# Peptides against a protein of PDB entry 5B16, part 85

Target 1, 136 residues: chain A of PDB entry 5B16
Amino acid sequence: TPSRINHNERLEFLGDAVVEFLTSVHLYYLFPSLEEGGLATYRTAIVQNQHLAMLAKKLELDRFMLYAHGPDLCRESDLRHAMANCFEALIGAVYLEGSLEEAKQLFGRLLFNDPDLREVWLNYPLHPLQLQEPNT
Target 2, 136 residues: chain A of PDB entry 5B16 as posed
Amino acid sequence: TPSRINHNERLEFLGDAVVEFLTSVHLYYLFPSLEEGGLATYRTAIVQNQHLAMLAKKLELDRFMLYAHGPDLCRESDLRHAMANCFQALIGAVYLEGSLEEAKQLFGRLLFNDPDLREVWLNYPLHPLQLQEPNT

## One batch from the design tools (peptide; made by RFdiffusion4, then SolubleMPNN)

Design b2_p22_1_s3 (from b2_p22_1, 10 letters changed)
Fold by OpenDDE base, seed 3:
Structure b2_p22_1_s3 (fold): chain B 136 residues (1-136), chain A 22 residues (1-22)
Amino acid sequence: as target 1 above (136 residues)
Amino acid sequence: SAAKRREELLAKIKEYLDKLAQ
């Protein structure tokens, strides 16, 4: 496999973990009364390929994919999967070259176009019990 | 009310997530 492909796959691997982690942390703090099953359901929903592809479309990655990989992407499901992977690679690159905070900000901006919803997602107040037990 | 506004926003977030989970 060419070195560029290997590099991109490595970034995708890293980005997948970053997206999963950020999603988990924000859900945990935003919904302190939600049980593990509910948290897991929302996490799965956020990180699923269909949703990540939707976020990728906001960055016009679909236009890039159709131009660069059109011959290899004859099905919508294939395009969606490729877009999701590309999105993960992008987040991985932002984390690698920048910081977790920068990845967090970018991800939040894409999750919510509404600035008020974005603010709640990014800057969640802690529950009183969470303040007492910050490591839980 | 800031608290009420926050609860409304959280409800909208939850609504979005519920739709994604379908």
Scores: peptide ipSAE 0.668, ipTM 0.943, DockQ to the pose 0.829
Fold by OpenDDE base, seed 4:
Parts: C-alpha cells; sequence; structure tokens
Structure b2_p22_1_s3 (fold): chain B 136 residues (1-136), chain A 22 residues (1-22)
C-alpha cells in the first residue's frame, strides 16, 4: 500500500495528463483553424504552474497549502509550484474517483468565472472538418 | 445572432489565452 505522499504524487501524475488532455481537446475544437504551434502555445499557457496555481487559488488551495505545508512553502514560487501540483492531484482524483466529464466540468468552472465563456469552452460545436475525429 | 455572439465570446477567450501566453 503506497503512502499518502506516494499516492498524491501518483495523482499528480494522472492529473497532469488529464489537464493536458482536456486542454488539448478543447483548444482543438474551439480553434479549428489555429495551427499546431498556436494550439501548443495556448496549451502551455493554460497548464503552466503559475496559471494552475491561479486556478487553485479559486479553491483556496493556497490557504490549504499554507496550513498543511507552511514551513516548507515560504517562497512564493514554491507555493505556486505546490499549488499547481495540488491542483493536478485534485483533478486526478476527480477523474479517478469520478469521471473525465466531472474533471472537465470542474476544470471549466475554474478556467472561466464568466458563465458565457465557460459555456463556449465546455460546449463547443463540432466544426465540419472535425466531424470525422474520434470522440474525446 | 447566436453565431455572432459565439464569435465574440471566442474572441474573449482568445484574448484571455493571449494574455496567458505573454
Amino acid sequence: as target 1 above (136 residues)
Amino acid sequence: SAAKRREELLAKIKEYLDKLAQ
């Protein structure tokens, strides 16, 4: 039986992949005319630690991290990194214990406070050139 | 129109992403 620390790291691993996947899929469908380089740029921007930490802050994970690991997170950069990891672990856990759809919904809710933008992100219409693509 | 509204929203999303990418 893995330790909690090991389990958390495993969840981070899983969550990292889920976040990457969801981001990729949504960008792909939202911007059907955007070249790979542009898609990759946006993906990188979304999944970078500073952004994930920003999303994590919406869940007050900063307070959690400081409470649980304060002595080890005296630097802002360390806190951001830890928050990003924690966010990934959370998404991983949601996926693991729930579903990809639940992870998608949570991620979308955090990405956009504006419900209209959120709806566009979450409920994109399929582009004609994308109709032959596998379901994601 | 709905299509126009969607395009406007997409533009806002793109703007957000552009800022993140800076």
Scores: peptide ipSAE 0.667, ipTM 0.944, DockQ to the pose 0.883
Fold by OpenDDE base, seed 5:
Structure b2_p22_1_s3 (fold): chain B 136 residues (1-136), chain A 22 residues (1-22)
Amino acid sequence: as target 1 above (136 residues)
Amino acid sequence: SAAKRREELLAKIKEYLDKLAQ
């Protein structure tokens, strides 16, 4: 069995993929007229360390990180990077122990404090053209 | 209408994403 550190890194690896996937899917359906470049830009923006760290703060991961790794996290950039990685590991764990749906729900809750925006993000109706895609 | 409300919400989401992308 891997060490705790290795386990966390493996979860981070998994979580990174889950976050990327969820982000991609939601952007694809929410913005049917947005070109690939625009979709990629938004995806990059959502999954960047700074943003994931912001989401991590909502889970109070900053307090956890400072407690566990304080001496190594004197710089804000170091803290953000660590928080982002920890956030990915957490999402990976939620997916692994729960489901993609649970990861989706958690991610959506953190993305938007506004419940109306959250609802649109999580439960987007498919555009008529998207409904026709199976026939393409 | 519900459709109009949805479009408004989508616009707000896009605004948020635009800010993130800066």
Scores: peptide ipSAE 0.663, ipTM 0.942, DockQ to the pose 0.880
Fold by OpenDDE base, seed 2:
Structure b2_p22_1_s3 (fold): chain B 136 residues (1-136), chain A 22 residues (1-22)
Amino acid sequence: as target 1 above (136 residues)
Amino acid sequence: SAAKRREELLAKIKEYLDKLAQ
């Protein structure tokens, strides 16, 4: 039986992939005319530790981290990194125990506080050019 | 119109992403 630390690391591994995948999919559909470089830039921006830590703060994961690991998190960068990892582990757990849809909804709710922006992010019509692409 | 509103919202999302990318 793996330790809880090992389990969290495995969840982080899974969550990292889920976050990146969801981000990629939504960017792809939202910006049908944006070149690959632009899409990659936005993806990097969304999944970077600083941003994920900001999202994690909305869930008060910072308080959790300080409660559980405070003495080991003496630098802001360390805290951000830890928060980002925990956020990924959380998304991984939501995906694992729930569904990709649930992970998507949670991620979207955290990305945008504005419900109108969230709606655009989560629910988008397919672009005519995208309709011509294979379902692969 | 609904289409115009959507474009405005999309622009706001893009603005947010542009700021993150800086």
Scores: peptide ipSAE 0.666, ipTM 0.943, DockQ to the pose 0.880

Design b2_p22_1_s4 (from b2_p22_1, 8 letters changed)
Fold by OpenDDE base, seed 3:
Structure b2_p22_1_s4 (fold): chain B 136 residues (1-136), chain A 22 residues (1-22)
Amino acid sequence: as target 1 above (136 residues)
Amino acid sequence: EEKKRREELLQKIKEYLDKLAA
């Protein structure tokens, strides 16, 4: 229905901002010596439709989109775009109904399958209680 | 050791991002 479409588009709008914000914050802390241009490049790369669609696939959103909107997704690029939008709407919903922390955790889990990389992404810089670790 | 490990992991993240940006 038009109202549901409007609602999803609004969630997408919110989710887009949340994804971009989280990405910006984490990049800022992870790469303290990287210039603005480099940070912007990485941010663009992370939030681009192709990448978000890859993350969405981990949630089987491709199956969902084909089931719900198959006739409108005859091209791979259309599916990718739709998946990215759906992913943003999902993040927006998680933020709206939950918290920024929950959105952060979900996004991080999807960004990295490797738990060690995920840990660095989510928790850099170290918590104050962890600052006394060996310098090795 | 832990600091060095973290730096290695950061490098891996950077490599991932470089691939995305290519």
Scores: peptide ipSAE 0.671, ipTM 0.940, DockQ to the pose 0.854; fails the geometry check
Fold by OpenDDE base, seed 2:
Structure b2_p22_1_s4 (fold): chain B 136 residues (1-136), chain A 22 residues (1-22)
Amino acid sequence: as target 1 above (136 residues)
Amino acid sequence: EEKKRREELLQKIKEYLDKLAA
């Protein structure tokens, strides 16, 4: 059986792909007229360690990291990187043990505290030009 | 009204992403 460290690294590997994929899909549908470069820019912004660490903080992973590793994470950048990795591992675990949908929901909840924004993110709304509803 | 609301929310998401990308 693999060590806990190896297991976590494997989950991180999987989670990285899941986060990347979910981000890509949602951006693709949210911004149907945005060119590839713009999509890539937003994706990079969302999945960068700094941002993932912010999301991880909402789950109090920072407290966990400091408790578990303490002085080994004395640098802010090291802590951020570790938190991002842990976040990826968590998403990987949710996907593995649950489903892509569950990972999507968790990710969405963390991305947006505002429930209205979260709803828009999760439901792939059509671009305004594609809507047939009254312009009100 | 619903269309307008969606547009506003999308704009807010865009603004958030723009800030992240800055």
Scores: peptide ipSAE 0.669, ipTM 0.939, DockQ to the pose 0.804
Fold by OpenDDE base, seed 5:
Structure b2_p22_1_s4 (fold): chain B 136 residues (1-136), chain A 22 residues (1-22)
Amino acid sequence: as target 1 above (136 residues)
Amino acid sequence: EEKKRREELLQKIKEYLDKLAA
């Protein structure tokens, strides 16, 4: 259905911006001494199709894509691209229907399976009380 | 100790990102 496709494309547009924004903000705080070029490099790495596709697999979007478009997605590169777009649309939908915070939480959960790494990613900048903790 | 732990975790994040950027 054209309407459905158009809606997903719009969500993808929104999701792309949300993913880039969240990525930029977190990188900015995580690496306060990193120059713009380094920040941009990491951002590009995070939002590239290959990486977003990996995140999409955690949501089993690959199964959905193969079911809906299997014959058209025989090439892995095509599948990765489609999954990345679908992932962006999903993040866009989460932001639209929920909030930026919910999008941030979902994105963070998918970025890091390790809860300790996830916590570091999600909690920047640190709360003042956390900054005042002993340096031991 | 907590600061050291955070630094170690940040280093792991950096390593992950470096791999992605390679």
Scores: peptide ipSAE 0.664, ipTM 0.939, DockQ to the pose 0.874; fails the geometry check
Fold by OpenDDE base, seed 1:
Order: C-alpha cells, then sequence, then structure tokens
Structure b2_p22_1_s4 (fold): chain B 136 residues (1-136), chain A 22 residues (1-22)
C-alpha cells in the first residue's frame, strides 16, 4: 500500500506537469494575440481541481473514488481534490506508458465533447487574422 | 465560410474558458 501511494503520488507529479504543459502549449497556439496574463488565467481555469474533477467524472473516476475511498471523502471539496489528483496520475501514466501524443489526445477528448471544438483545440488552426482566405 | 466557421469555433472555446475562469 505505501508503495502504491508513492507510485500514485509520483504519477500525479508527472501528470500535473503534463497537464500544465499541454494546456500551455495549446493556449499559446490557439490565442496568438493573447497576452501572458490572459494565457495564465485560462491555464489556471483549465487545470483547477474543480475542472479536472469534471473531466475525471467522464472517466467514471467518481464512482471509483466513492467505491474505494467513500468513507474518507465526506466533503465535496475532498472528492474533487482526490478526483483531480487521480486524473493527473492517470495522465501521467498515459504519458509514461504511452506518449505525450496519447496524453494530448486523451486530454483533448475529455476537454471537449464537441468534435469540432476538439479539432480546433488539438490541431492548432491558424488564427483568423492569419488566414489568407476570404471572410466567409 | 470556412474562416467564419473557424472564428465561431474559436469564440466558443473562448466562451468555455471564460466560464471556467469566472
Amino acid sequence: as target 1 above (136 residues)
Amino acid sequence: EEKKRREELLQKIKEYLDKLAA
């Protein structure tokens, strides 16, 4: 158990960095005219525990957490925090066992249920002002 | 039309992020 805890914490550490990195890169390309403060604001919003917990719920991590740790997660804030940590550990594991690309794809799929928005997020389309085609 | 579509999609993403940041 202690070994598992340490392993999960290490994965969480890695996943946190991966989530931060992916978020930063995508925001940077998605909003080429947005100043650093705006980029940081959006990054914070994306990686906050409440949001990551929402993403985790799509993977049914809430059911897992309640099943495995129900007695320890009496408060909603505790559950959100635990789910966010578990989500980060999962992303870390995907990166570790797979690749950054796989982590990116998974993260993107969870961020946007809408396939059109997902496509925009994942493929760094040119900013509208960078397009040479007519405004149609 | 494609440019307009891209702009609309980007705006939707921005709206989503704005809601998260609120």
Scores: peptide ipSAE 0.668, ipTM 0.939, DockQ to the pose 0.774; fails the geometry check

Design b2_p22_2_s1 (from b2_p22_2, 9 letters changed)
Fold by OpenDDE base, seed 4:
Structure b2_p22_2_s1 (fold): chain B 136 residues (1-136), chain A 22 residues (1-22)
Amino acid sequence: as target 1 above (136 residues)
Amino acid sequence: LSEEERERLLAKIKEYLDKLAA
């Protein structure tokens, strides 16, 4: 049985992929005229540790991290990095135990406090085959 | 959402992303 630390790192690994995938899909459909370089730039900006840490703070992960690992996270940069990783692990867990849709919804809620912006972010065109699926 | 409103909101999203990427 893997250690809890190893398990968390595995979840982080999964969450990293989920966050990047969701970000990529939304950017792709929301900006159909944006070239690959621009899409990549926006993706990098969204998934960078600094930004993910900001999202994590909305979940009060900063308090959790300081409580659990305070002595090791006295530097702001260390805390930011840890928060970002923890955020990814959380998304990974949501995907693993729930669904991609649940991860998508959570991520969207955290990205935008403004419900109108959130709606636009979450409301992207679907592939024709997806339109045939009633659960979509 | 109307197309006009969607475009307006999309522009705001882009603005946010531009700031993140700066």
Scores: peptide ipSAE 0.668, ipTM 0.945, DockQ to the pose 0.910
Fold by OpenDDE base, seed 3:
Structure b2_p22_2_s1 (fold): chain B 136 residues (1-136), chain A 22 residues (1-22)
Amino acid sequence: as target 1 above (136 residues)
Amino acid sequence: LSEEERERLLAKIKEYLDKLAA
């Protein structure tokens, strides 16, 4: 049986993929005229450690991290990295124990405090040309 | 929401993403 540490690392692995996937899907539909390079740029920006750490703060993971791992964190960059990893593990756990939809909803809630922006992000319309594509 | 409102909100999302990517 894997240790709790190994379990968290596995959840982080899964969560990383889920965050990447959800981000990709939403960007693809929200910006139908944006080329691949632009989509990739936005995806990188969303999933970067600094941004995920900001999302993690909304869950007060910073307080948890400082309390539980303070002695191991002497740099702000180390804290950001740890928070991002913890965030990924959380999303991974939500997907594992719940569903992709639940992970999607949680991620959306954290991305945008503004409910109107959140609605646009979560409820993306299909472009007319996308309806003609078999796999979209 | 209206199409106009949607476009406004989408622009705000893009603005946020542009800031993140800077």
Scores: peptide ipSAE 0.667, ipTM 0.944, DockQ to the pose 0.881
Fold by OpenDDE base, seed 1:
Structure b2_p22_2_s1 (fold): chain B 136 residues (1-136), chain A 22 residues (1-22)
Amino acid sequence: as target 1 above (136 residues)
Amino acid sequence: LSEEERERLLAKIKEYLDKLAA
């Protein structure tokens, strides 16, 4: 049986991929006329440690991290990194033990507090041009 | 959501993303 740390790192690995995938898919559908470079820029922005840490804060992971690892997190950047990793592990766990849909819903809920923005993010109709793409 | 409302919301999402990317 792997150590708890090893298990968390594995979950981080999985979660990182899930977050990247979900982000990519949603951006692709939401912005059908945006070039690859723009899509990549937005993806990077969404999945950067600083942003994921902000999402993690909504889950009060900061309180958890400070409670459990406060002395080890001397710098703000260290805390952000740890929170981002923890967030990834959580998403990985949700995917692993639940489903991609559950991961998507959780991620969307955290991305947007505004339910209308969340609705657009989560439930996007296919653009007419996307419907016409043979390899979509 | 109407198309107009959707476009408005998309603009807000884009604004958010632009801020993140800055």
Scores: peptide ipSAE 0.666, ipTM 0.944, DockQ to the pose 0.877
Fold by OpenDDE base, seed 5:
Structure b2_p22_2_s1 (fold): chain B 136 residues (1-136), chain A 22 residues (1-22)
Amino acid sequence: as target 1 above (136 residues)
Amino acid sequence: LSEEERERLLAKIKEYLDKLAA
Protein backbone atom coordinates (compact mmCIF):
# COMPACT_ATOMS: atom_id res chain seq x y z
CA THR B 1 0.00 0.00 0.00
CA PRO B 2 1.22 3.49 -0.71
CA SER B 3 2.49 5.66 2.09
CA ARG B 4 0.48 8.54 3.47
CA ILE B 5 2.65 10.84 1.44
CA ASN B 6 1.93 8.93 -1.73
CA HIS B 7 -1.74 8.98 -0.93
CA ASN B 8 -1.65 12.70 -0.42
CA GLU B 9 0.15 13.19 -3.71
CA ARG B 10 -2.46 11.11 -5.47
CA LEU B 11 -5.22 13.15 -3.88
CA GLU B 12 -3.44 16.29 -4.94
CA PHE B 13 -3.32 14.99 -8.48
CA LEU B 14 -7.03 14.34 -8.44
CA GLY B 15 -7.84 17.58 -6.70
CA ASP B 16 -5.87 19.58 -9.21
CA ALA B 17 -8.03 18.18 -11.96
CA VAL B 18 -11.23 18.81 -10.03
CA VAL B 19 -10.32 22.40 -9.28
CA GLU B 20 -9.39 22.98 -12.90
CA PHE B 21 -12.60 21.42 -14.12
CA LEU B 22 -14.90 23.26 -11.75
CA THR B 23 -13.19 26.53 -12.45
CA SER B 24 -13.45 25.99 -16.18
CA VAL B 25 -17.12 25.11 -16.07
CA HIS B 26 -18.12 28.05 -13.95
CA LEU B 27 -16.10 30.54 -15.96
CA TYR B 28 -17.54 29.19 -19.17
CA TYR B 29 -21.10 29.76 -18.03
CA LEU B 30 -20.55 32.99 -16.16
CA PHE B 31 -18.79 34.73 -19.02
CA PRO B 32 -20.42 33.60 -22.25
CA SER B 33 -18.90 36.46 -24.23
CA LEU B 34 -15.38 35.99 -22.96
CA GLU B 35 -12.95 34.48 -25.45
CA GLU B 36 -10.95 31.38 -24.68
CA GLY B 37 -7.87 33.38 -23.86
CA GLY B 38 -9.72 35.37 -21.26
CA LEU B 39 -11.25 32.26 -19.78
CA ALA B 40 -7.85 30.67 -19.58
CA THR B 41 -6.41 33.74 -17.92
CA TYR B 42 -9.07 33.73 -15.24
CA ARG B 43 -8.69 30.01 -14.73
CA THR B 44 -4.97 30.36 -14.27
CA ALA B 45 -5.53 33.15 -11.82
CA ILE B 46 -7.99 31.14 -9.76
CA VAL B 47 -5.93 27.97 -9.59
CA GLN B 48 -2.53 29.54 -9.08
CA ASN B 49 -0.74 28.54 -5.91
CA GLN B 50 -1.00 31.95 -4.34
CA HIS B 51 -4.76 32.00 -4.67
CA LEU B 52 -5.29 28.42 -3.60
CA ALA B 53 -3.15 29.14 -0.58
CA MET B 54 -5.44 32.02 0.28
CA LEU B 55 -8.39 29.68 0.08
CA ALA B 56 -6.54 27.16 2.18
CA LYS B 57 -5.99 29.77 4.84
CA LYS B 58 -9.75 30.07 5.23
CA LEU B 59 -9.69 26.46 6.32
CA GLU B 60 -6.84 27.22 8.69
CA LEU B 61 -4.56 24.91 6.81
CA ASP B 62 -1.77 27.35 7.49
CA ARG B 63 -1.90 26.46 11.15
CA PHE B 64 -1.81 22.81 10.28
CA MET B 65 1.09 23.20 7.90
CA LEU B 66 3.14 25.18 10.35
CA TYR B 67 2.47 22.59 12.99
CA ALA B 68 3.37 19.67 10.78
CA HIS B 69 6.11 21.17 8.64
CA GLY B 70 7.23 24.30 10.40
CA PRO B 71 10.94 23.71 10.07
CA ASP B 72 10.60 23.28 6.32
CA LEU B 73 8.32 26.25 5.77
CA CYS B 74 10.43 29.17 6.86
CA ARG B 75 9.89 30.96 3.57
CA GLU B 76 6.50 32.37 2.70
CA SER B 77 6.72 30.92 -0.78
CA ASP B 78 7.31 27.47 0.62
CA LEU B 79 4.31 27.74 2.88
CA ARG B 80 2.16 29.01 0.03
CA HIS B 81 3.18 26.15 -2.21
CA ALA B 82 2.56 23.60 0.49
CA MET B 83 -0.81 25.06 1.33
CA ALA B 84 -1.86 25.03 -2.30
CA ASN B 85 -0.91 21.40 -2.60
CA CYS B 86 -2.72 20.58 0.59
CA PHE B 87 -5.79 22.41 -0.65
CA GLU B 88 -5.78 20.40 -3.85
CA ALA B 89 -5.47 17.21 -1.87
CA LEU B 90 -8.40 18.26 0.27
CA ILE B 91 -10.58 18.97 -2.74
CA GLY B 92 -9.51 15.66 -4.19
CA ALA B 93 -10.52 13.92 -1.01
CA VAL B 94 -13.88 15.66 -0.92
CA TYR B 95 -14.55 14.60 -4.48
CA LEU B 96 -13.33 11.07 -3.92
CA GLU B 97 -15.20 10.41 -0.70
CA GLY B 98 -18.11 12.70 -1.40
CA SER B 99 -19.08 14.01 -4.79
CA LEU B 100 -18.30 16.58 -7.40
CA GLU B 101 -21.23 18.56 -6.08
CA GLU B 102 -19.76 18.63 -2.62
CA ALA B 103 -16.43 19.71 -4.02
CA LYS B 104 -18.17 22.43 -6.00
CA GLN B 105 -20.00 23.69 -2.96
CA LEU B 106 -16.90 23.75 -0.82
CA PHE B 107 -14.87 25.46 -3.50
CA GLY B 108 -17.57 28.04 -4.01
CA ARG B 109 -17.85 28.77 -0.33
CA LEU B 110 -14.15 29.36 -0.14
CA LEU B 111 -13.98 31.47 -3.28
CA PHE B 112 -16.50 33.99 -2.03
CA ASN B 113 -17.26 34.98 1.52
CA ASP B 114 -20.07 37.15 0.21
CA PRO B 115 -23.13 34.93 -0.05
CA ASP B 116 -24.53 36.93 -2.94
CA LEU B 117 -21.40 36.51 -5.00
CA ARG B 118 -21.31 32.89 -4.03
CA GLU B 119 -24.84 32.42 -5.26
CA VAL B 120 -24.00 33.90 -8.62
CA TRP B 121 -20.93 31.72 -8.91
CA LEU B 122 -22.75 28.54 -7.96
CA ASN B 123 -26.14 29.18 -9.51
CA TYR B 124 -25.42 30.71 -12.88
CA PRO B 125 -28.37 30.88 -15.24
CA LEU B 126 -27.71 29.73 -18.74
CA HIS B 127 -27.25 32.46 -21.28
CA PRO B 128 -29.71 32.38 -24.18
CA LEU B 129 -26.93 31.51 -26.59
CA GLN B 130 -25.80 28.74 -24.31
CA LEU B 131 -29.32 27.40 -24.27
CA GLN B 132 -29.20 27.27 -28.04
CA GLU B 133 -25.80 25.62 -28.19
CA PRO B 134 -27.20 22.12 -28.59
CA ASN B 135 -28.92 23.23 -31.77
CA THR B 136 -25.69 24.10 -33.49
CA LEU A 1 -31.99 37.65 -8.08
CA SER A 2 -33.06 39.97 -10.81
CA GLU A 3 -31.04 40.20 -13.97
CA GLU A 4 -29.81 43.61 -12.96
CA GLU A 5 -28.74 42.37 -9.57
CA ARG A 6 -27.01 39.41 -11.12
CA GLU A 7 -25.12 41.63 -13.51
CA ARG A 8 -23.94 43.83 -10.70
CA LEU A 9 -22.74 40.84 -8.77
CA LEU A 10 -21.12 39.37 -11.84
CA ALA A 11 -19.24 42.59 -12.31
CA LYS A 12 -17.91 42.26 -8.80
CA ILE A 13 -16.82 38.72 -9.53
CA LYS A 14 -15.04 39.93 -12.63
CA GLU A 15 -13.34 42.61 -10.62
CA TYR A 16 -12.11 40.00 -8.21
CA LEU A 17 -10.81 37.86 -11.05
CA ASP A 18 -9.12 40.82 -12.68
CA LYS A 19 -7.27 41.46 -9.48
CA LEU A 20 -6.17 37.86 -9.31
CA ALA A 21 -4.99 37.95 -12.89
CA ALA A 22 -3.03 41.18 -12.46
Scores: peptide ipSAE 0.664, ipTM 0.944, DockQ to the pose 0.900

Design b2_p22_2_s2 (from b2_p22_2, 6 letters changed)
Fold by OpenDDE base, seed 2:
Structure b2_p22_2_s2 (fold): chain B 136 residues (1-136), chain A 22 residues (1-22)
Amino acid sequence: as target 1 above (136 residues)
Amino acid sequence: LSPEEREELLEKILEYLEELAK
């Protein structure tokens, strides 16, 4: 049986992929006219540690991190990195024990506090041009 | 959502992303 550390790292690995995938899919469908460079740029922006840490703070993961590690996370960059990893592990766990849909919903809820923006992010119609192309 | 409202919201999303990308 893997240690809790190994389990967390494995969940983080899975969560990283899920976050990347969800981000990629939503960007791809929401912005059909956006070139690859833009898609890549915005994906990077969404999944960067600073942003994921911000999302993690909405779940009060910082409280748990500080409780568990305290002085080890006195640096903002260290805390941010830890929170981002913890966030990924959480998403990985949600996917693993729940579903991709549940992970999608959680991620979307955290991405946008505005329910209208969230609605657009989560529930988008296919663009007419996308309907004309195979394997969209 | 109306098409116009959706477009506005998409622009807001892009704005958010642009800020993140800075």
Scores: peptide ipSAE 0.655, ipTM 0.941, DockQ to the pose 0.873
Fold by OpenDDE base, seed 5:
Structure b2_p22_2_s2 (fold): chain B 136 residues (1-136), chain A 22 residues (1-22)
Amino acid sequence: as target 1 above (136 residues)
Amino acid sequence: LSPEEREELLEKILEYLEELAK
């Protein structure tokens, strides 16, 4: 029987993949003119610990982490890393217990507080240039 | 959203991403 910690690590593993995948898909469709290098750069930027930690703060995971692990999270970098891992585990759990769509919606809501930006990110209708490209 | 509005919003998203990538 896996420990609770083990379960969290497994969820983190899954969540990492989900976040990576969602980010990749949205970037791909939103920015058809971006080269692979640009896509990769922005993906890295979105999924980096510092950014995921910022998203985690919107869910007040920082308060939870400080409550549960305060003495071990005195350094800001340690807190960011922990929050990022927790965020991944959360997304993994949402995907596991819900769906990819639910994970997408949650992730999108956290990425953008601006509802207009959020709408563009989440819905990403096909760009006119994409409409002109043959489906190969 | 009009195409023009969408493009403006996409630019804002790019600006956000550029900031993250720094």
Scores: peptide ipSAE 0.647, ipTM 0.939, DockQ to the pose 0.872
Fold by OpenDDE base, seed 1:
Structure b2_p22_2_s2 (fold): chain B 136 residues (1-136), chain A 22 residues (1-22)
Amino acid sequence: as target 1 above (136 residues)
Amino acid sequence: LSPEEREELLEKILEYLEELAK
């Protein structure tokens, strides 16, 4: 029986992988002509602490963090890091207790407030060139 | 979504990503 901290850290570990995986898959399918360097750059941009913290703010994790850990999170960078970690743990928990699909849906809803952009992100048909790609 | 609309939205996503990558 792990402690709350240990459990949260484990969830963070899992969530980090889920966020990176989902990001990778969506970028790969959405931009079939984008080279690996671009894919990697945009993945990094999406999963960076600053961006994840921004997504976490939509869940009001900032209020939670300040309420629970205010004295330890005086610096904005510390708060961003903590929020990003908490966000990853949340995604990890959603995946663990729910499904990858649920994690994908939540992540997509947070990524884009615009429903049209969200639709494109979440619902990607296979590109014709991808369908024609021979198996290795 | 029409192909044209989808393409436009993809461009907007790219713009968003470019801003994040700065």
Scores: peptide ipSAE 0.650, ipTM 0.940, DockQ to the pose 0.875
Fold by OpenDDE base, seed 3:
Structure b2_p22_2_s2 (fold): chain B 136 residues (1-136), chain A 22 residues (1-22)
Amino acid sequence: as target 1 above (136 residues)
Amino acid sequence: LSPEEREELLEKILEYLEELAK
């Protein structure tokens, strides 16, 4: 069996895909007039290490990382990278052991502290023109 | 949410994303 570290890296791999997928889907539906370049730019912005680390702080992963790996995380950039990876692993675990919906809900809750913004992000009715798009 | 309220909230989301993209 793989080590705990290897297992975490595998979860990170899965979580990375889930985060990018969820982000893509929400951006696509929320902003039907936004061009591909904008969609890609904002997706990158959402999933970048700095942002994911910010979300991870809401789960107190910073304290966890410093407690568990403090000696190896002396630089802020190292901590940010580790926190982002840990966040992805968490999302991967939620998806793996729960569901995509649960991952979606968790991600949305962390993205927005404002409940109104959260509601819009999580609950997007299909735009009338989007009904004409091919079903996936 | 009214359509107007939703639009306003969407704009706020975009503003947030724009800041992240800097």
Scores: peptide ipSAE 0.657, ipTM 0.942, DockQ to the pose 0.867

Design b2_p22_2_s3 (from b2_p22_2, 9 letters changed)
Fold by OpenDDE base, seed 3:
Structure b2_p22_2_s3 (fold): chain B 136 residues (1-136), chain A 22 residues (1-22)
Amino acid sequence: as target 1 above (136 residues)
Amino acid sequence: LSEEERQELLEKILALLDKLAA
């Protein structure tokens, strides 16, 4: 049985890939006229530690991190990095124990506070063969 | 949503992404 640290790092590894993939797919389908450079730029912006930490804060992971690792997270930058990693691990766990769809829904709900923007983001399928939700 | 409405929302998404990328 792997250590807790090892398990969390593995989940983080998986979650990183899931977040990257979901971001790439949605950007690709939502913006068919956007050039590769723009797609790459926006992907980087979405998956950067600072942004993922913001998403993590919506789940109150900051409180969790301070509870579990407070003495080791004196710097704001350290906290952001840790929160981003924790968020990736969470997404990885959702994907692993649930499904890509569940990970997509969770990620999308956190990306946008505006429900209309959220709906547009989530409305596109992750594969051409998937059933597309009706446009509102 | 109509195509016009969706396009408007997509533009808003792009605006938010621009802010993130700045």
Scores: peptide ipSAE 0.659, ipTM 0.939, DockQ to the pose 0.826; fails the geometry check
Fold by OpenDDE base, seed 5:
Structure b2_p22_2_s3 (fold): chain B 136 residues (1-136), chain A 22 residues (1-22)
Amino acid sequence: as target 1 above (136 residues)
Amino acid sequence: LSEEERQELLEKILALLDKLAA
């Protein structure tokens, strides 16, 4: 049985992939006119540690991290990095114990505070579009 | 949402992403 630390690292590994995948899929379908360079740029922007840390803060993971690792997170940059990793682990856990859909919903809810933007992001018919475009 | 409304919202998303990517 892996240690708790190893478990979190494994979840982070999984979550990183899930976040990147979801981001890629949504960008691809939502913005068909964007070239690969643009898609890649926006994906990087969305999944960068700085941004994920901001999303983590919405879940109050900062308070959790300070409680658990305060002495090791004196610098803001260290906290952000830790929060981003923790966020990835959380998404990984949601995917693992729940579903990709649940991970998608959670991630999307955090991405946009505006409910209208959130709705467009979350409710885009990805699967139906995939069916009608088999070569995509 | 109409297509027009959706497109407007998509443009807003792009604007936010531009800021994020800056």
Scores: peptide ipSAE 0.645, ipTM 0.939, DockQ to the pose 0.872
Fold by OpenDDE base, seed 1:
Structure b2_p22_2_s3 (fold): chain B 136 residues (1-136), chain A 22 residues (1-22)
Amino acid sequence: as target 1 above (136 residues)
Amino acid sequence: LSEEERQELLEKILALLDKLAA
């Protein structure tokens, strides 16, 4: 059986792609007038390690990381990077064992504390058969 | 972009989303 470390790295690889994809798709539909360069820049802002680490903190992954890998994470920057990787692995696991929809819901839930903003984000992209909300 | 600049962009995204929600 593969080592747990290798498994986590593989999940991170998958999760990175899922986070990137979800972010890209939502930005594409939410900002139809934004050019590619702007979309890419905004995507970077959302998926950067600093931001993903913030999302990870909402799940108390910092406490988990310090418990499991404390000696290796003496620098705050190292902790942030590790938290971002762990967050990606988590998203990868949710996608793998659940679905893209579940990953989308989890990611969107963490992205926005404001329920109205969260709802706007999660409603994009709109499915052709999905009934649109008039006020959004 | 610096970390600060990227954070500012994120805030702009949030502001734009807020406008969409209004």
Scores: peptide ipSAE 0.175, ipTM 0.787, DockQ to the pose 0.075
Fold by OpenDDE base, seed 2:
Structure b2_p22_2_s3 (fold): chain B 136 residues (1-136), chain A 22 residues (1-22)
Amino acid sequence: as target 1 above (136 residues)
Amino acid sequence: LSEEERQELLEKILALLDKLAA
């Protein structure tokens, strides 16, 4: 079996793809008139390490990082990178052990504190075969 | 989903973008 480090790296790899995918899909359906450049820019903003680290703080992963890896984290940028990676690994684990839906719910709950915006993000139609609802 | 709600979401994303770019 792989070491814990290897396991976390593999989960991060998976989680990165899940976060990227969820963000892409939601942006695509929520903004049908937004051009590719805008979609890509907004996706980058949402999934970049700085933002994912902010989401990680909501889960108090910064405390976890300091507890587990404090001596190795001497720069704020290093901490942010580590938190972002840990967040991705967490999403990967949720997807792996649960489902894409559970990953979506967790990610969405963290993205928006406003419950109305969260509701829009999470419940907007994401597939043609799903519940049809006005897109505008 | 109303157009207003979608626009509010966009504004929130844009605000986030601005914050992260600063």
Scores: peptide ipSAE 0.140, ipTM 0.761, DockQ to the pose 0.348

